# Designs tried in a protein design run: peptides against a protein of PDB entry 4JHK. Part 18

Target 1, 212 residues: chain A of PDB entry 4JHK
Amino acid sequence: EDYKIQSFDLETQKLLKTALKDPGSVDLEKVSSVIVDQSLKDQVFSREAGRICYTIVQAEAKQTNGSVFRRNLLNRLQQEFKAREETRKRSTQEWVCLVSFICNIFDYLKVNNMPMVALVHPVYDCLFRLAQSDALKNEEEVDCLVLQLHRIGDQLEKMNVQLMDELFNLLRDGFLLQEDLSSMGRLLLLEILEFRAGGWKLSDTAQKYYYS

## One batch from the design tools (peptide; made by RFdiffusion4, then SolubleMPNN; from b2_p28_7, 16 letters changed)

Design b2_p28_7_s2
Fold by OpenDDE base, seed 4:
Structure b2_p28_7_s2 (fold): chain B 212 residues (1-212), chain A 28 residues (1-28)
Amino acid sequence: as target 1 above (212 residues)
Amino acid sequence: MEELEKKLRELAVKVFEEESEKELASLQ
Protein backbone atom coordinates (compact mmCIF):
# COMPACT_ATOMS: atom_id res chain seq x y z
CA GLU B 1 0.00 0.00 0.00
CA ASP B 2 1.51 3.25 -1.20
CA TYR B 3 0.78 6.72 0.08
CA LYS B 4 0.95 9.85 -2.04
CA ILE B 5 3.60 11.84 -0.19
CA GLN B 6 5.82 12.82 -3.10
CA SER B 7 5.06 16.50 -2.56
CA PHE B 8 7.06 16.50 0.67
CA ASP B 9 10.81 16.82 0.88
CA LEU B 10 12.77 13.64 1.47
CA GLU B 11 13.26 14.24 5.16
CA THR B 12 9.55 14.77 5.70
CA GLN B 13 8.74 11.75 3.57
CA LYS B 14 10.96 9.68 5.82
CA LEU B 15 9.21 11.11 8.85
CA LEU B 16 5.80 10.21 7.46
CA LYS B 17 6.87 6.74 6.41
CA THR B 18 8.22 6.09 9.88
CA ALA B 19 5.03 7.41 11.44
CA LEU B 20 3.00 5.02 9.32
CA LYS B 21 5.00 2.01 10.50
CA ASP B 22 6.48 2.95 13.86
CA PRO B 23 4.61 5.96 15.22
CA GLY B 24 6.16 5.66 18.65
CA SER B 25 9.57 6.55 17.27
CA VAL B 26 8.66 9.96 15.84
CA ASP B 27 7.31 13.30 17.00
CA LEU B 28 3.64 12.80 16.30
CA GLU B 29 2.85 16.44 16.92
CA LYS B 30 5.19 17.37 14.11
CA VAL B 31 3.70 14.66 11.92
CA SER B 32 0.19 15.95 12.48
CA SER B 33 1.18 19.53 11.76
CA VAL B 34 2.95 18.56 8.56
CA ILE B 35 -0.08 16.64 7.34
CA VAL B 36 -2.46 19.50 8.12
CA ASP B 37 -0.18 22.10 6.55
CA GLN B 38 0.10 20.17 3.33
CA SER B 39 -3.62 19.42 3.27
CA LEU B 40 -4.33 23.14 3.35
CA LYS B 41 -2.18 23.63 0.26
CA ASP B 42 -2.97 20.56 -1.80
CA GLN B 43 -6.53 19.41 -2.30
CA VAL B 44 -5.41 16.13 -3.79
CA PHE B 45 -3.32 15.40 -0.73
CA SER B 46 -6.20 16.51 1.45
CA ARG B 47 -8.04 13.42 0.28
CA GLU B 48 -5.05 11.18 0.87
CA ALA B 49 -4.47 12.72 4.29
CA GLY B 50 -7.51 10.99 5.72
CA ARG B 51 -6.14 7.61 4.81
CA ILE B 52 -2.70 8.48 6.13
CA CYS B 53 -4.11 9.71 9.42
CA TYR B 54 -6.19 6.58 9.82
CA THR B 55 -3.16 4.39 9.28
CA ILE B 56 -1.09 6.32 11.81
CA VAL B 57 -3.87 6.18 14.38
CA GLN B 58 -4.27 2.44 13.90
CA ALA B 59 -0.53 1.87 14.05
CA GLU B 60 -0.21 3.84 17.28
CA ALA B 61 -3.15 2.06 18.84
CA LYS B 62 -1.65 -1.31 18.04
CA GLN B 63 1.87 -0.33 19.04
CA THR B 64 1.34 1.48 22.32
CA ASN B 65 -2.41 1.67 22.74
CA GLY B 66 -1.82 5.38 22.56
CA SER B 67 -3.71 8.25 21.02
CA VAL B 68 -1.08 10.96 20.84
CA PHE B 69 -1.46 11.48 17.12
CA ARG B 70 -5.24 11.75 17.31
CA ARG B 71 -4.96 14.28 20.11
CA ASN B 72 -2.50 16.40 18.18
CA LEU B 73 -4.57 16.12 15.03
CA LEU B 74 -7.70 17.28 16.81
CA ASN B 75 -5.81 20.15 18.40
CA ARG B 76 -4.60 21.33 15.03
CA LEU B 77 -8.03 20.88 13.49
CA GLN B 78 -9.48 23.01 16.25
CA GLN B 79 -6.98 25.73 15.51
CA GLU B 80 -7.71 25.74 11.80
CA PHE B 81 -11.44 25.52 12.39
CA LYS B 82 -11.30 28.50 14.71
CA ALA B 83 -9.58 30.51 11.99
CA ARG B 84 -11.85 29.28 9.18
CA GLU B 85 -13.36 32.66 8.33
CA GLU B 86 -9.95 34.27 8.10
CA THR B 87 -8.78 31.39 5.98
CA ARG B 88 -11.75 31.80 3.66
CA LYS B 89 -11.09 35.51 3.35
CA ARG B 90 -7.42 34.95 2.62
CA SER B 91 -7.76 32.10 0.17
CA THR B 92 -10.76 30.26 -1.18
CA GLN B 93 -8.43 27.46 -2.15
CA GLU B 94 -7.11 27.03 1.37
CA TRP B 95 -10.65 27.21 2.70
CA VAL B 96 -11.98 24.45 0.46
CA CYS B 97 -8.86 22.43 1.25
CA LEU B 98 -9.61 22.81 4.94
CA VAL B 99 -13.21 21.69 4.46
CA SER B 100 -12.10 18.81 2.30
CA PHE B 101 -9.52 17.77 4.88
CA ILE B 102 -11.95 17.82 7.79
CA CYS B 103 -14.47 15.85 5.75
CA ASN B 104 -11.84 13.33 4.73
CA ILE B 105 -10.74 12.90 8.33
CA PHE B 106 -14.36 12.30 9.22
CA ASP B 107 -14.64 9.79 6.40
CA TYR B 108 -11.48 7.79 7.06
CA LEU B 109 -10.55 8.23 10.70
CA LYS B 110 -12.89 5.67 12.21
CA VAL B 111 -12.68 3.99 15.57
CA ASN B 112 -14.49 0.68 15.74
CA ASN B 113 -16.06 1.63 12.43
CA MET B 114 -17.51 4.76 13.98
CA PRO B 115 -16.64 8.31 13.02
CA MET B 116 -15.20 10.73 15.50
CA VAL B 117 -18.30 12.26 17.06
CA ALA B 118 -16.39 15.45 17.80
CA LEU B 119 -16.09 16.12 14.06
CA VAL B 120 -19.81 15.95 13.28
CA HIS B 121 -20.64 19.52 14.21
CA PRO B 122 -17.47 20.99 12.71
CA VAL B 123 -18.20 19.24 9.42
CA TYR B 124 -21.77 20.48 9.40
CA ASP B 125 -20.60 23.97 10.28
CA CYS B 126 -18.27 23.99 7.31
CA LEU B 127 -20.95 22.69 4.99
CA PHE B 128 -23.43 25.25 6.29
CA ARG B 129 -20.88 27.95 5.56
CA LEU B 130 -20.52 26.67 2.02
CA ALA B 131 -24.30 26.72 1.71
CA GLN B 132 -24.56 30.44 2.45
CA SER B 133 -25.47 32.71 -0.44
CA ASP B 134 -22.05 34.35 -0.66
CA ALA B 135 -20.42 30.95 -0.98
CA LEU B 136 -22.98 29.47 -3.37
CA LYS B 137 -22.12 32.10 -5.97
CA ASN B 138 -18.52 30.88 -5.87
CA GLU B 139 -18.23 27.82 -8.05
CA GLU B 140 -15.13 26.56 -6.27
CA GLU B 141 -17.03 26.47 -3.00
CA VAL B 142 -20.05 24.83 -4.63
CA ASP B 143 -17.78 22.17 -6.08
CA CYS B 144 -16.38 21.50 -2.64
CA LEU B 145 -19.79 21.39 -1.00
CA VAL B 146 -21.27 18.98 -3.50
CA LEU B 147 -18.18 16.79 -3.52
CA GLN B 148 -18.19 16.39 0.25
CA LEU B 149 -21.90 15.65 0.35
CA HIS B 150 -21.39 12.97 -2.27
CA ARG B 151 -18.63 11.44 -0.19
CA ILE B 152 -19.93 11.64 3.35
CA GLY B 153 -23.51 12.90 3.16
CA ASP B 154 -25.05 9.56 4.03
CA GLN B 155 -22.74 9.15 7.03
CA LEU B 156 -23.41 12.68 8.24
CA GLU B 157 -27.14 12.20 7.97
CA LYS B 158 -26.92 9.11 10.13
CA MET B 159 -25.17 11.18 12.77
CA ASN B 160 -27.69 14.03 12.70
CA VAL B 161 -30.64 14.02 10.34
CA GLN B 162 -31.99 17.31 11.68
CA LEU B 163 -28.86 19.20 10.68
CA MET B 164 -28.90 17.55 7.29
CA ASP B 165 -32.50 18.63 6.78
CA GLU B 166 -31.57 22.18 7.68
CA LEU B 167 -28.59 22.11 5.36
CA PHE B 168 -30.63 20.91 2.44
CA ASN B 169 -33.29 23.50 3.14
CA LEU B 170 -30.57 26.06 2.48
CA LEU B 171 -29.49 24.26 -0.65
CA ARG B 172 -33.04 24.10 -1.97
CA ASP B 173 -33.43 27.79 -1.29
CA GLY B 174 -30.18 28.47 -3.09
CA PHE B 175 -31.25 26.40 -6.05
CA LEU B 176 -34.70 27.95 -6.29
CA LEU B 177 -34.17 31.52 -5.17
CA GLN B 178 -30.57 32.62 -5.64
CA GLU B 179 -30.16 34.47 -8.91
CA ASP B 180 -26.39 34.72 -9.15
CA LEU B 181 -25.61 31.01 -9.25
CA SER B 182 -23.59 29.87 -12.19
CA SER B 183 -25.19 27.44 -14.58
CA MET B 184 -22.86 24.72 -13.38
CA GLY B 185 -23.49 25.61 -9.77
CA ARG B 186 -27.21 25.32 -10.27
CA LEU B 187 -26.80 21.97 -11.97
CA LEU B 188 -24.63 20.70 -9.15
CA LEU B 189 -27.14 21.79 -6.54
CA LEU B 190 -29.96 20.12 -8.41
CA GLU B 191 -27.94 16.94 -8.69
CA ILE B 192 -27.10 16.81 -5.00
CA LEU B 193 -30.72 17.50 -4.07
CA GLU B 194 -31.77 14.56 -6.19
CA PHE B 195 -28.89 12.50 -4.84
CA ARG B 196 -30.11 12.78 -1.28
CA ALA B 197 -33.74 12.38 -2.29
CA GLY B 198 -32.72 9.10 -3.85
CA GLY B 199 -31.19 7.85 -0.62
CA TRP B 200 -27.72 9.12 -1.39
CA LYS B 201 -27.69 7.13 -4.60
CA LEU B 202 -28.04 8.01 -8.23
CA SER B 203 -29.94 5.91 -10.68
CA ASP B 204 -28.13 4.87 -13.81
CA THR B 205 -30.29 7.28 -15.77
CA ALA B 206 -29.56 10.19 -13.47
CA GLN B 207 -25.86 9.47 -13.37
CA LYS B 208 -25.72 9.41 -17.12
CA TYR B 209 -27.61 12.67 -17.31
CA TYR B 210 -25.39 14.60 -14.93
CA TYR B 211 -22.03 12.99 -15.56
CA SER B 212 -22.15 11.98 -19.23
CA MET A 1 -26.59 39.94 11.89
CA GLU A 2 -22.82 40.15 11.70
CA GLU A 3 -22.51 40.07 15.45
CA LEU A 4 -24.88 37.16 15.70
CA GLU A 5 -22.97 35.25 13.06
CA LYS A 6 -19.74 35.90 14.91
CA LYS A 7 -21.23 34.59 18.12
CA LEU A 8 -22.49 31.50 16.38
CA ARG A 9 -19.06 30.84 14.91
CA GLU A 10 -17.50 31.22 18.32
CA LEU A 11 -20.03 28.85 19.79
CA ALA A 12 -19.16 26.29 17.15
CA VAL A 13 -15.53 26.49 18.22
CA LYS A 14 -16.45 25.92 21.84
CA VAL A 15 -18.59 22.94 20.95
CA PHE A 16 -15.75 21.46 18.93
CA GLU A 17 -13.33 21.92 21.81
CA GLU A 18 -15.69 20.42 24.36
CA GLU A 19 -16.64 17.44 22.27
CA SER A 20 -13.00 16.81 21.42
CA GLU A 21 -12.11 16.77 25.10
CA LYS A 22 -14.87 14.30 25.82
CA GLU A 23 -13.84 12.04 23.00
CA LEU A 24 -10.18 12.08 23.95
CA ALA A 25 -11.04 11.40 27.56
CA SER A 26 -12.97 8.33 26.51
CA LEU A 27 -9.91 7.02 24.70
CA GLN A 28 -7.68 7.16 27.79
Scores: peptide ipSAE 0.444, ipTM 0.890, DockQ to the pose 0.431
Fold by OpenDDE base, seed 3:
Structure b2_p28_7_s2 (fold): chain B 212 residues (1-212), chain A 28 residues (1-28)
Amino acid sequence: as target 1 above (212 residues)
Amino acid sequence: MEELEKKLRELAVKVFEEESEKELASLQ
């Protein structure tokens, strides 16, 4: 399977390719750091990063029955999560990349075909932050919020329906009560409210209205 | 308000750390 790593220099590409096939022969802490660093810059790559991380985890498990990469990845995620508010203040773009990356890891990095339970609360925490009034006025943050809910909302709800109910209460309030939402932001909030109400599915007519 | 929000953010970090340790220990 091909992985989109052309944005890295040749040496780093070699490192990643080796990690994907022979993880025991490389510094997996460095590999995890490289992946996280790039994911914080490129939201598109963060999606690919989930697949890459999953492959490395599986390769390491098969090769050495180890979990060094997963441990290093979680450690780095914890560091970035801890600094999330500072990141948000510094750069909205980096903040939404961080959220996207964490959500993508949740989506792709499964162990024994199960999501990592440890990521459930961090993901919800990030989504709740995006659902606050100061974030809802920023279209970039609204885009991120709605995108993640489209991608992993159904999975997250299965993990904790109570938190999802609370989150959508905030979104409903934002849609109805907040006056400084952009027109697009308000439209996206309405769409995601309808999306969940419809069992995390959209009708063809609704999809055309919102995205065509 | 600011203090409460700060406390909640700090708690979230601790939960993440603790649950990560539990998961890594239980799965292998």
Scores: peptide ipSAE 0.433, ipTM 0.886, DockQ to the pose 0.453
Fold by OpenDDE base, seed 2:
Structure b2_p28_7_s2 (fold): chain B 212 residues (1-212), chain A 28 residues (1-28)
Amino acid sequence: as target 1 above (212 residues)
Amino acid sequence: MEELEKKLRELAVKVFEEESEKELASLQ
């Protein structure tokens, strides 16, 4: 399997490739740090990062039955999560990258085909933040919110339907009551409301309508 | 209200830390 790591220098690429095959031979703290740093500035990579992290975790478990990489990854995620409000104030782009990364880790980094329970509340917390009035008026944040819900909404709901109901109450209120939403933002909120109402599915025709 | 929001954000961090510890412990 190929991984999109061309954005890194050659030395880092080698480090990542080695981590994927022989995680015990590299500094897994450094590996996790590199992955997180890149994911916080590149939303496209953050999706790939989920796959990479999953592979490294699997490789380490198989090789040594260890969990050093996961521990380092979680530690870094906790640090970034703790600083999430400061990150949002500093850069909307970095903030949505953080949310995207946490959601992608939730999506890919599974054990026994189960998501990490520890990430459920952090993911919801991020999505709830995106659902606040001050965030809903920003199209970039709405884009992120809707994208994550498309990717992992069904999984999140299985973990906690009550929180999902509360989240969508905020989204519905934003759609109906908030006056300073952009036309596109309002359209995206409508789309995601319909998406969940349809059992986390959307027809190809509807998909084209909202995103063409 | 802002103070309450701050406290809630801090609580979320603590929950994340605690649940992470539990999850990592289960892997040992």
Scores: peptide ipSAE 0.433, ipTM 0.887, DockQ to the pose 0.451
Fold by OpenDDE base, seed 1:
Structure b2_p28_7_s2 (fold): chain B 212 residues (1-212), chain A 28 residues (1-28)
Amino acid sequence: as target 1 above (212 residues)
Amino acid sequence: MEELEKKLRELAVKVFEEESEKELASLQ
């Protein structure tokens, strides 16, 4: 199976490929660090990173019944999550990459097709931060928020419907009450409100209305 | 309010750490 890792140098590509096939033969802390570092720079890669991480976890489980990679990954995620406000202040781009990555890990890194429970609250915390008034005025943050809810909203709701209700109360308030939303931001919020109301799906006609 | 927000963020980190350990300790 091929993964989109061409952005790395050849030595790192080899490291990642080896981790995917024989995780016990490489430094999994280094592997996790490389994946997280790149995911914090590139949202496109962060999506692929979820799949890569899942494959490495599965490979290690099969090989040694171990969880070293998952442990290192979670440790790094905890570090980045801890620094999330500083990251947001430093760079909106890095912040939305962090949120995107955590959401992608939630989406892909599953056991028996079940999400990691440990990631539920961190994901909600990030989405709640994006739903605050100071974030809703930034189109890049709104884009991130709406994108994640499109991808994993239904899964998150299954994990905790009460938090989802609270989150969407904030989004509704932002849509209706916040004056400094951009036109596009307001449109995106309206769309995501309708998306959830429609059972986390969007009709073709609605898709064309909002995005075409 | 800022102090409260800081405390809540710190609590979120602790919850993440604790639940991560529980997850890792569970059967794969």
Scores: peptide ipSAE 0.440, ipTM 0.887, DockQ to the pose 0.426

## One batch from the design tools (peptide; made by RFdiffusion4, then SolubleMPNN)

Design b2_p30_4_s1
Fold by OpenDDE base, seed 4:
Structure b2_p30_4_s1 (fold): chain B 212 residues (1-212), chain A 30 residues (1-30)
Amino acid sequence: as target 1 above (212 residues)
Amino acid sequence: MEELEEKLRKLSIEDWEKLAPKELEELEKS
């Protein structure tokens, strides 16, 4: 498996690889912090970080029946989430990486193959923030919003359809009423509106764009 | 809409703050 860890230095890569195979031999708190730090800096990594975290969680569970990694991961994630507005003000790139990471954690870390209920509102809060007019004018934020909805929108809707309806009301209004959207941003909003209306089923075009 | 968004923001914060260690660990299992 390719875990997309090329952005780390060699020493950190070794640490992560060891955590994936023998989590009991490393400081899992440090590993969780490293993963979160890099997820905020590297979009490619943040998109894959959920899978990496899932693998480490499974490895630790199998090896020691422990949960040290996931506990530390979620604690750090909570800290970053609480500071999300400051992160957005500091760096749009870090903000969208944070959202991507949170959504990936929601997607991969499950209880009995069900999404974590505790992450439902935080994820929706992030998506609602991306759906505000000041965010919709930024193509980078629109890209993030639409990508996450493609990946986890159907799961989120099952958890709370009322919030999803309200979110898409904002997206519809943005598409119809907001004048300072980029051309690509407007196209992305239209696509995601149609995507949900079609029952969250990917078109060939969407597959190429989001999963290539 | 503004009221709903504010409520959602509060709920998202409360969800994190209310999580006890055991509850968090249970939610982490897969």
Scores: peptide ipSAE 0.137, ipTM 0.734, DockQ to the pose 0.470
Fold by OpenDDE base, seed 5:
Structure b2_p30_4_s1 (fold): chain B 212 residues (1-212), chain A 30 residues (1-30)
Amino acid sequence: as target 1 above (212 residues)
Amino acid sequence: MEELEEKLRKLSIEDWEKLAPKELEELEKS
C-alpha cells in the first residue's frame, strides 16, 4: 500500500516507511511528532496522516501488542488542541491543518468500527470555532469547516445530533446574516446546508471534488 | 450559544482525559 509522504525528506520518508512495516525498530515517539508537525504544515498530508496513523497503530499492536505510537500521538494532539487558539492567532494555515488532522484521526482511528467517543467533543469544539463570525469571514477557515463536514459530518451527527443542529444553526445564520463573507464562502455554506438537508449525500461531481 | 460553547470547551478537555487504556485496547481489536 502506498502512502503520500513525498513532502518529507528522504530520511524521514525512510523512517515512516519503517514505522509502517516494523514499528518496533524505530522511535515511535519521534514518528508521531514528525507526523503531527507535518500535518500542521501540509493540508494534503493532514488528510493522509489519518490513514498512516491507523496503519502504524495496527502494525505496532500486531507486532508487540504495544501502544506507544498511539499514546504519543494522542498526547501530542491533546497538547495541540489545548493550544488551538494560540495556533490560530499565529497561523490560520496551521490552525485549519490542525482541525483537519484531528478530524482525520477521528475518521480513521475507530474502536470496534466506531469513532472514538473521547474525540467527539474536541471535534465539535473545533467546528464550532470555525463557525464563529470571525472565522466565517476567512475563506480558508470556511473551506476547512465545509470539507470536514463533508467527510465526517454524518458520523458526527450520529454521535450527537443536538450539537450538529446547533452547529448548523450557526452556519445558517452566517449564510443569511453575515455581511463580510466571501462569495465562495457564502457558496460553500449554502452547499453544506443543502448537503446535510439532503441526508449527507453527494452527487458524483461533488464526490470527486471532495474525495479525489 | 455562548454558554453551550463554554460547556463544550470544558467537555472537550475532559474527553481528552478520558482516553483510557480500555478504549486504547479496543482500538487494537478493530
Scores: peptide ipSAE 0.273, ipTM 0.785, DockQ to the pose 0.614
Fold by OpenDDE base, seed 3:
Structure b2_p30_4_s1 (fold): chain B 212 residues (1-212), chain A 30 residues (1-30)
Amino acid sequence: as target 1 above (212 residues)
Amino acid sequence: MEELEEKLRKLSIEDWEKLAPKELEELEKS
């Protein structure tokens, strides 16, 4: 199976490939750090990273009945999560990459086809932060918020519908009441409101209108 | 296999919640 790891140097690529097939032979703490570091720089990679992480977790479980990678991954994620406000203030790009990565881990790192319950609250925390007035005025943050809701909104709602209702109350208020939204931001909020209202689905016409 | 996966899931839940008690509590208050 091919993984999109071309952005890494050859040495790191070899490390990752080995981790995918023989996790017991590499430093899994280092592997987890490398994956997280790259995901904080590249939002596109963060989605592939979720798939990579899932594979490594399964490989280690089968090979050694271990969970070193998972533990290190979660520890690093928690460190970044705890520092999320500082990250946001320092770099919007890194902040949205962090949110994207956490959401992608939620999406891919499933056990028995079920999401990790432990990630539900952290994911909602990130999305609620993106739904605050100071974030909604930033188009990059709105893009991230809407993208994640498109990807995992239906799953999140199944895990906690009350939080989703509260989140969308904020989004509706932002759409209707906030004055300093960008034109595109306002359109994206409208789209995602309609997306959920339609059962987390959009018509082809609506898809073209908002994203084409 | 299924037993191992269930164990892994439980450990993941425990690990994360153990590491982020304040953040989880704050979110629950919202």
Scores: peptide ipSAE 0.104, ipTM 0.563, DockQ to the pose 0.072
Fold by OpenDDE base, seed 2:
Structure b2_p30_4_s1 (fold): chain B 212 residues (1-212), chain A 30 residues (1-30)
Amino acid sequence: as target 1 above (212 residues)
Amino acid sequence: MEELEEKLRKLSIEDWEKLAPKELEELEKS
């Protein structure tokens, strides 16, 4: 199976490939660290990272019934999550990468083929933060919010419809009442409102845009 | 809404605590 890891140096690529096949032969803490680090810099990679992480988790479970990789991964994510406000203050780009990565981990890192329940509230927390007025005025944050909702909104709603309703109340209010939205931001909010109303289903062209 | 957001923050912290090694192991067994 091929993974998009060309952004790493050759040594790290080898490390990741080995982790995917023989996780017991590598430092899984190091593997988790490099994946998180790259995901915090590259939002595009975060999507692939979720898939990679799941594969490593499964490989380790099969090989040793261990969970060293997942434990280290989630511990690092917890640390980054706790510092999310400082990250946002420092760099919008890093903040949206963090949100993207957490959402992608939620999407791919399944437990018994189900979303990890423990990530539900943290994910919503991030999305609610993106739905605040100070974030909605920033197109990059709106882009992130809308992208994540396109990718995992249906799953999140199944986990907690009440929170999703509250989230979309904020989005509707932003769309209708907030004056300092960019034109594109306003359009994106409208689109996501309609997307949920339509049952979280995308056209073929939209599917390609949001999931490729 | 502010009350909800504060509650959500607290729940988020609690959720992360469920990812501690012991709890994570239990999740895998279920």
Scores: peptide ipSAE 0.279, ipTM 0.776, DockQ to the pose 0.599

Design b2_p30_4_s2
Fold by OpenDDE base, seed 2:
Structure b2_p30_4_s2 (fold): chain B 212 residues (1-212), chain A 30 residues (1-30)
Amino acid sequence: as target 1 above (212 residues)
Amino acid sequence: MEELAEELRKKSVEDFEKLAPLELKELEAS
C-alpha cells in the first residue's frame, strides 16, 4: 500500500516504510514516537497515521508475533490523553490534533477487526469536552468535533448509544441556546444533528447545502 | 450531566490504563 508520508524527511520516510515491511529491523519505539509527534501537529496526517499504525501492528504480529509498536504507541497516547486539558489550554490546535489522532486510532487500530473497547470512553470523553460551551464557541473545536463524528460516530454509537444520546443533547442545546457560537459553528452543529438523524449519512440535498 | 461527565472521565482513565504495556496482552485475552 502507498501512504502519504511526504511531510517527513527522507530518512524518516525510509524508517516508516521499513517499519511497514520489516518492523523487526527498526526501532519501533522511535517509529511510534515519530508518528504520534506528527499526528499532534497535523490533523490531516493523523488520519493517515491510523492506517499506518494498523499496518505496522499487523506486520509486527505476523513477523515476530510481537506488539512492541502497539504498546509504545498506546502508552504515548495514554500520556497525551492524561494531559489533554493542559494541552487544550496551551494550544487549541494541538488539542484538536490529539482528539483527531485518538479517534483515528479508534477507527483503524482494531483488534480482530473489532474496535478497542478500552478506547470508547476516552473517545467519548474527548468529544464531550468539545461539546462543552467553552469549546463550542471555538470554531476550530467545532470543526474537529463534527469531523470526528462524521468519521466514527456510527461506530461509537454502536458501542454506547446512551453516551451518544447524551452527547447530542449537548450539541442540540448548544445549537439552540448558546449565543456566542459562530455562524459556521452553528451551521456545523445543525449539520451533524441532521447527519445522525439520517442514520449517519448525508442526503444529496444536505451535502449540497452545506458543502457547495 | 456533570455527574455523567465525571463518571465518563473516571471510566476513561480506568479503561485507557488497561492499554498500558503491561496490561495490553491481558486485555486482548479477555
Scores: peptide ipSAE 0.220, ipTM 0.754, DockQ to the pose 0.473
Fold by OpenDDE base, seed 4:
Formats: sequence, C-alpha cells, structure tokens
Structure b2_p30_4_s2 (fold): chain B 212 residues (1-212), chain A 30 residues (1-30)
Amino acid sequence: as target 1 above (212 residues)
Amino acid sequence: MEELAEELRKKSVEDFEKLAPLELKELEAS
C-alpha cells in the first residue's frame, strides 16, 4: 500500500515504512512522536496519519502481539490534549490539527472493528470547545468542527446521543443567536444541522443548495 | 452547560489516564 509521507525527509520516510512492515525493528516511541508532530502542523497528513497508525498497530499486534506503539501514541495524545488550550492560544492552525488528528485516530484506530471508548469523551470535549462562541467566530475552527462531524458524527452519536444532543444545542444557538459568525461559518453550521437532522446525510435538495 | 463542559473535561482526562498497558489489553479483548 502507498502512504502519503512525502512531506518527511528520506530518513524519516524510511523509518515510517519500516514501522509499517516491521515495527519490532524500530523505536516505536520515536515513530509515534514523529507522526504526532507532523499531524499537529499538517492537516493534509492528519487524515493519512490515522490510517498509518492503524496499520502500525495491526502490524505490531501481528508480529509480537504487542501494543507499544499504541501506548506511546495515546500517551502523546494525552499530553497534547492536556495542553490544548495553550495550543489554541498559540496557534489556531495547530489546535484544529490536534482536533483533526484526535478525530482521525478515533475514526481509524478501531479495536475489533469498534471505536475506542476511551477517546469518546476527549473527542466530544474538543468538539464542545469548537462549539463555544469564541471558537465559532473563527471560520477555521468552524470548518474543523463541521468536517469532523461529517466524518465521525454518526459514530460519536452511537457512543453517546446525549452529548451529541447537547453539542448540537450549542451549534443551533450559535447559528441563531451569535452575531459575529462569518457568512461561511453560518452556512456551515446550517449545513451540519441539516446533515444530522437528515440522519447524517444530505438530502438531494440540500446537496444541490450547498454544492451547486 | 458550564457544568456539562467541566464534567466532560474531567472525564476526558480520566479516560486518557486509563489508557495504561493493562487497560489496553482490556480494550483489545472487548
């Protein structure tokens, strides 16, 4: 399989390729750190990172029945999550990359083809943060929020419908009451409200309205 | 809503902290 790792130098590419095929022969803590670091600054890589992580987890499980990579990955995620407010203040781009990465890990890093329960609350916490008034006024944050809900909203709802209801109450209030939303931000909020209302899919009419 | 946000924060931190080696085995078995 081909993985989009062209953004790394050749040495790091080799490291990642080796981790994907022979995880026991590399420093999996280093590999996890490299993946997280790049995911925090490159949103294009973030989606690929989830797939890469899942592949490494599978490879290690098959090779040694180990979970060193997953442990290191989740430990690093925990550290970044704890510092998320500082990250947001420093760089909106890094913050949305962090959220995107956590959501991608949730989406790809399945356990027995099931979502990792331990990530449900962290994901919701991030999405709730993006749904606050100070975040909704930033189009980059709204874009991130809506993108993640498109990708994993249905899965998250199955894990906790009450939290999803509360989240969408915030989004509805933002759409209806917040005055400093951008035109695109308001459009995105409306779209995602309709998306969920339609069973996490767009009607033909709505699709034409938003994408024609 | 503020109470809910605080609860989520606490649960989020706790959930991450649960991801120790032993808990990972439990996840794999689930």
Scores: peptide ipSAE 0.234, ipTM 0.758, DockQ to the pose 0.580
Fold by OpenDDE base, seed 5:
Structure b2_p30_4_s2 (fold): chain B 212 residues (1-212), chain A 30 residues (1-30)
Amino acid sequence: as target 1 above (212 residues)
Amino acid sequence: MEELAEELRKKSVEDFEKLAPLELKELEAS
């Protein structure tokens, strides 16, 4: 019920709190923009942003039966997704934040308790990009990839097992064949390979690491 | 894999483009 919005100034915090409780009283386009902007800067907030977005969507639906927030949110996501390669070239941090945010939206913004089908391919596209050789050599990108797979891998696999198999073929090849992986990157790849092989179930140690 | 990646990119763009019309329809129906 409590949301982590301490990174915003007080005025923006007030805006977000109002949006969560009374979305009809605020500019929901502005709210969506603020959330996306911050999610592109702070990967920790990106995780929380998913929950915030879900709550606002539900609140607006219940209050006015509207979907202004979701529309603006998804529109902005589409824009950022289209520019993802440029973003990656400009800033690795912004790129991994973008991926994290899209994955979190996939995780939290459910339709009738089901993942949004329209986000499946975009999510896989991002993960496949992270699984390319030029990305696997960057520990920050590997960390992002592995983190997302820990969070939503099982859900994604249920949506398309063939794509997941292909993705993990890339990861296995990277682990076995790529020479310029960092030590941590190699360990992360091994861990995620074992994680899927184990049925996407976290050990107690892994639970603390990824969800603390 | 390159062919698959290109297909995936194409589908990703198409899927995103479908979201906007759906949302507009919901707004009009409300």
Scores: peptide ipSAE 0.221, ipTM 0.746, DockQ to the pose 0.551
Fold by OpenDDE base, seed 1:
Structure b2_p30_4_s2 (fold): chain B 212 residues (1-212), chain A 30 residues (1-30)
Amino acid sequence: as target 1 above (212 residues)
Amino acid sequence: MEELAEELRKKSVEDFEKLAPLELKELEAS
């Protein structure tokens, strides 16, 4: 199994590789901190981070029946989530990385192939924040919102269709009524509205229209 | 494996109780 960890220094790469193979032999608190820190800086890595986290959780559970890594990971995630508004004010980039990381943890960190129920409301909370008027005017936040809905929208809807309906009411209102959207932002909102309307699938015609 | 899955679900709920208090209540009530 290969993981995309080339962005880390060699010492950290060794730490991560050891955690993946023999989690009981490393400081799993340190491992979790390293993964979270990098995920908050690199939105692309957040996807890989989800997969890595799942692997370590499973490996530790099987090896020692422990949950040190998961506990530290989730505790750090809680801390970052609690500070999300301050993070957003400080750096839009860090904020969208945080949202991306939480969503990717939701996508990968499953129990018996089921989504972590405890993350449903936190994920929706982040998406609703991105759907507010002050966020929709920022193209970087719209990019993040639309990307996450493409990745996990179907799963989230299965967990709570009422929240998804309410979220998309906000998106429709933003698309129709908000005047300070960028042209690309407006296009992305329209695309995601059509994406859900099509059962979370993109037709060949739509694919060519929006992404050719 | 099923026992492990159940344990992980319970621990996950506990780990996120501060993050999603209303959802925790719903899970406990179910």
Scores: peptide ipSAE 0.046, ipTM 0.587, DockQ to the pose 0.094

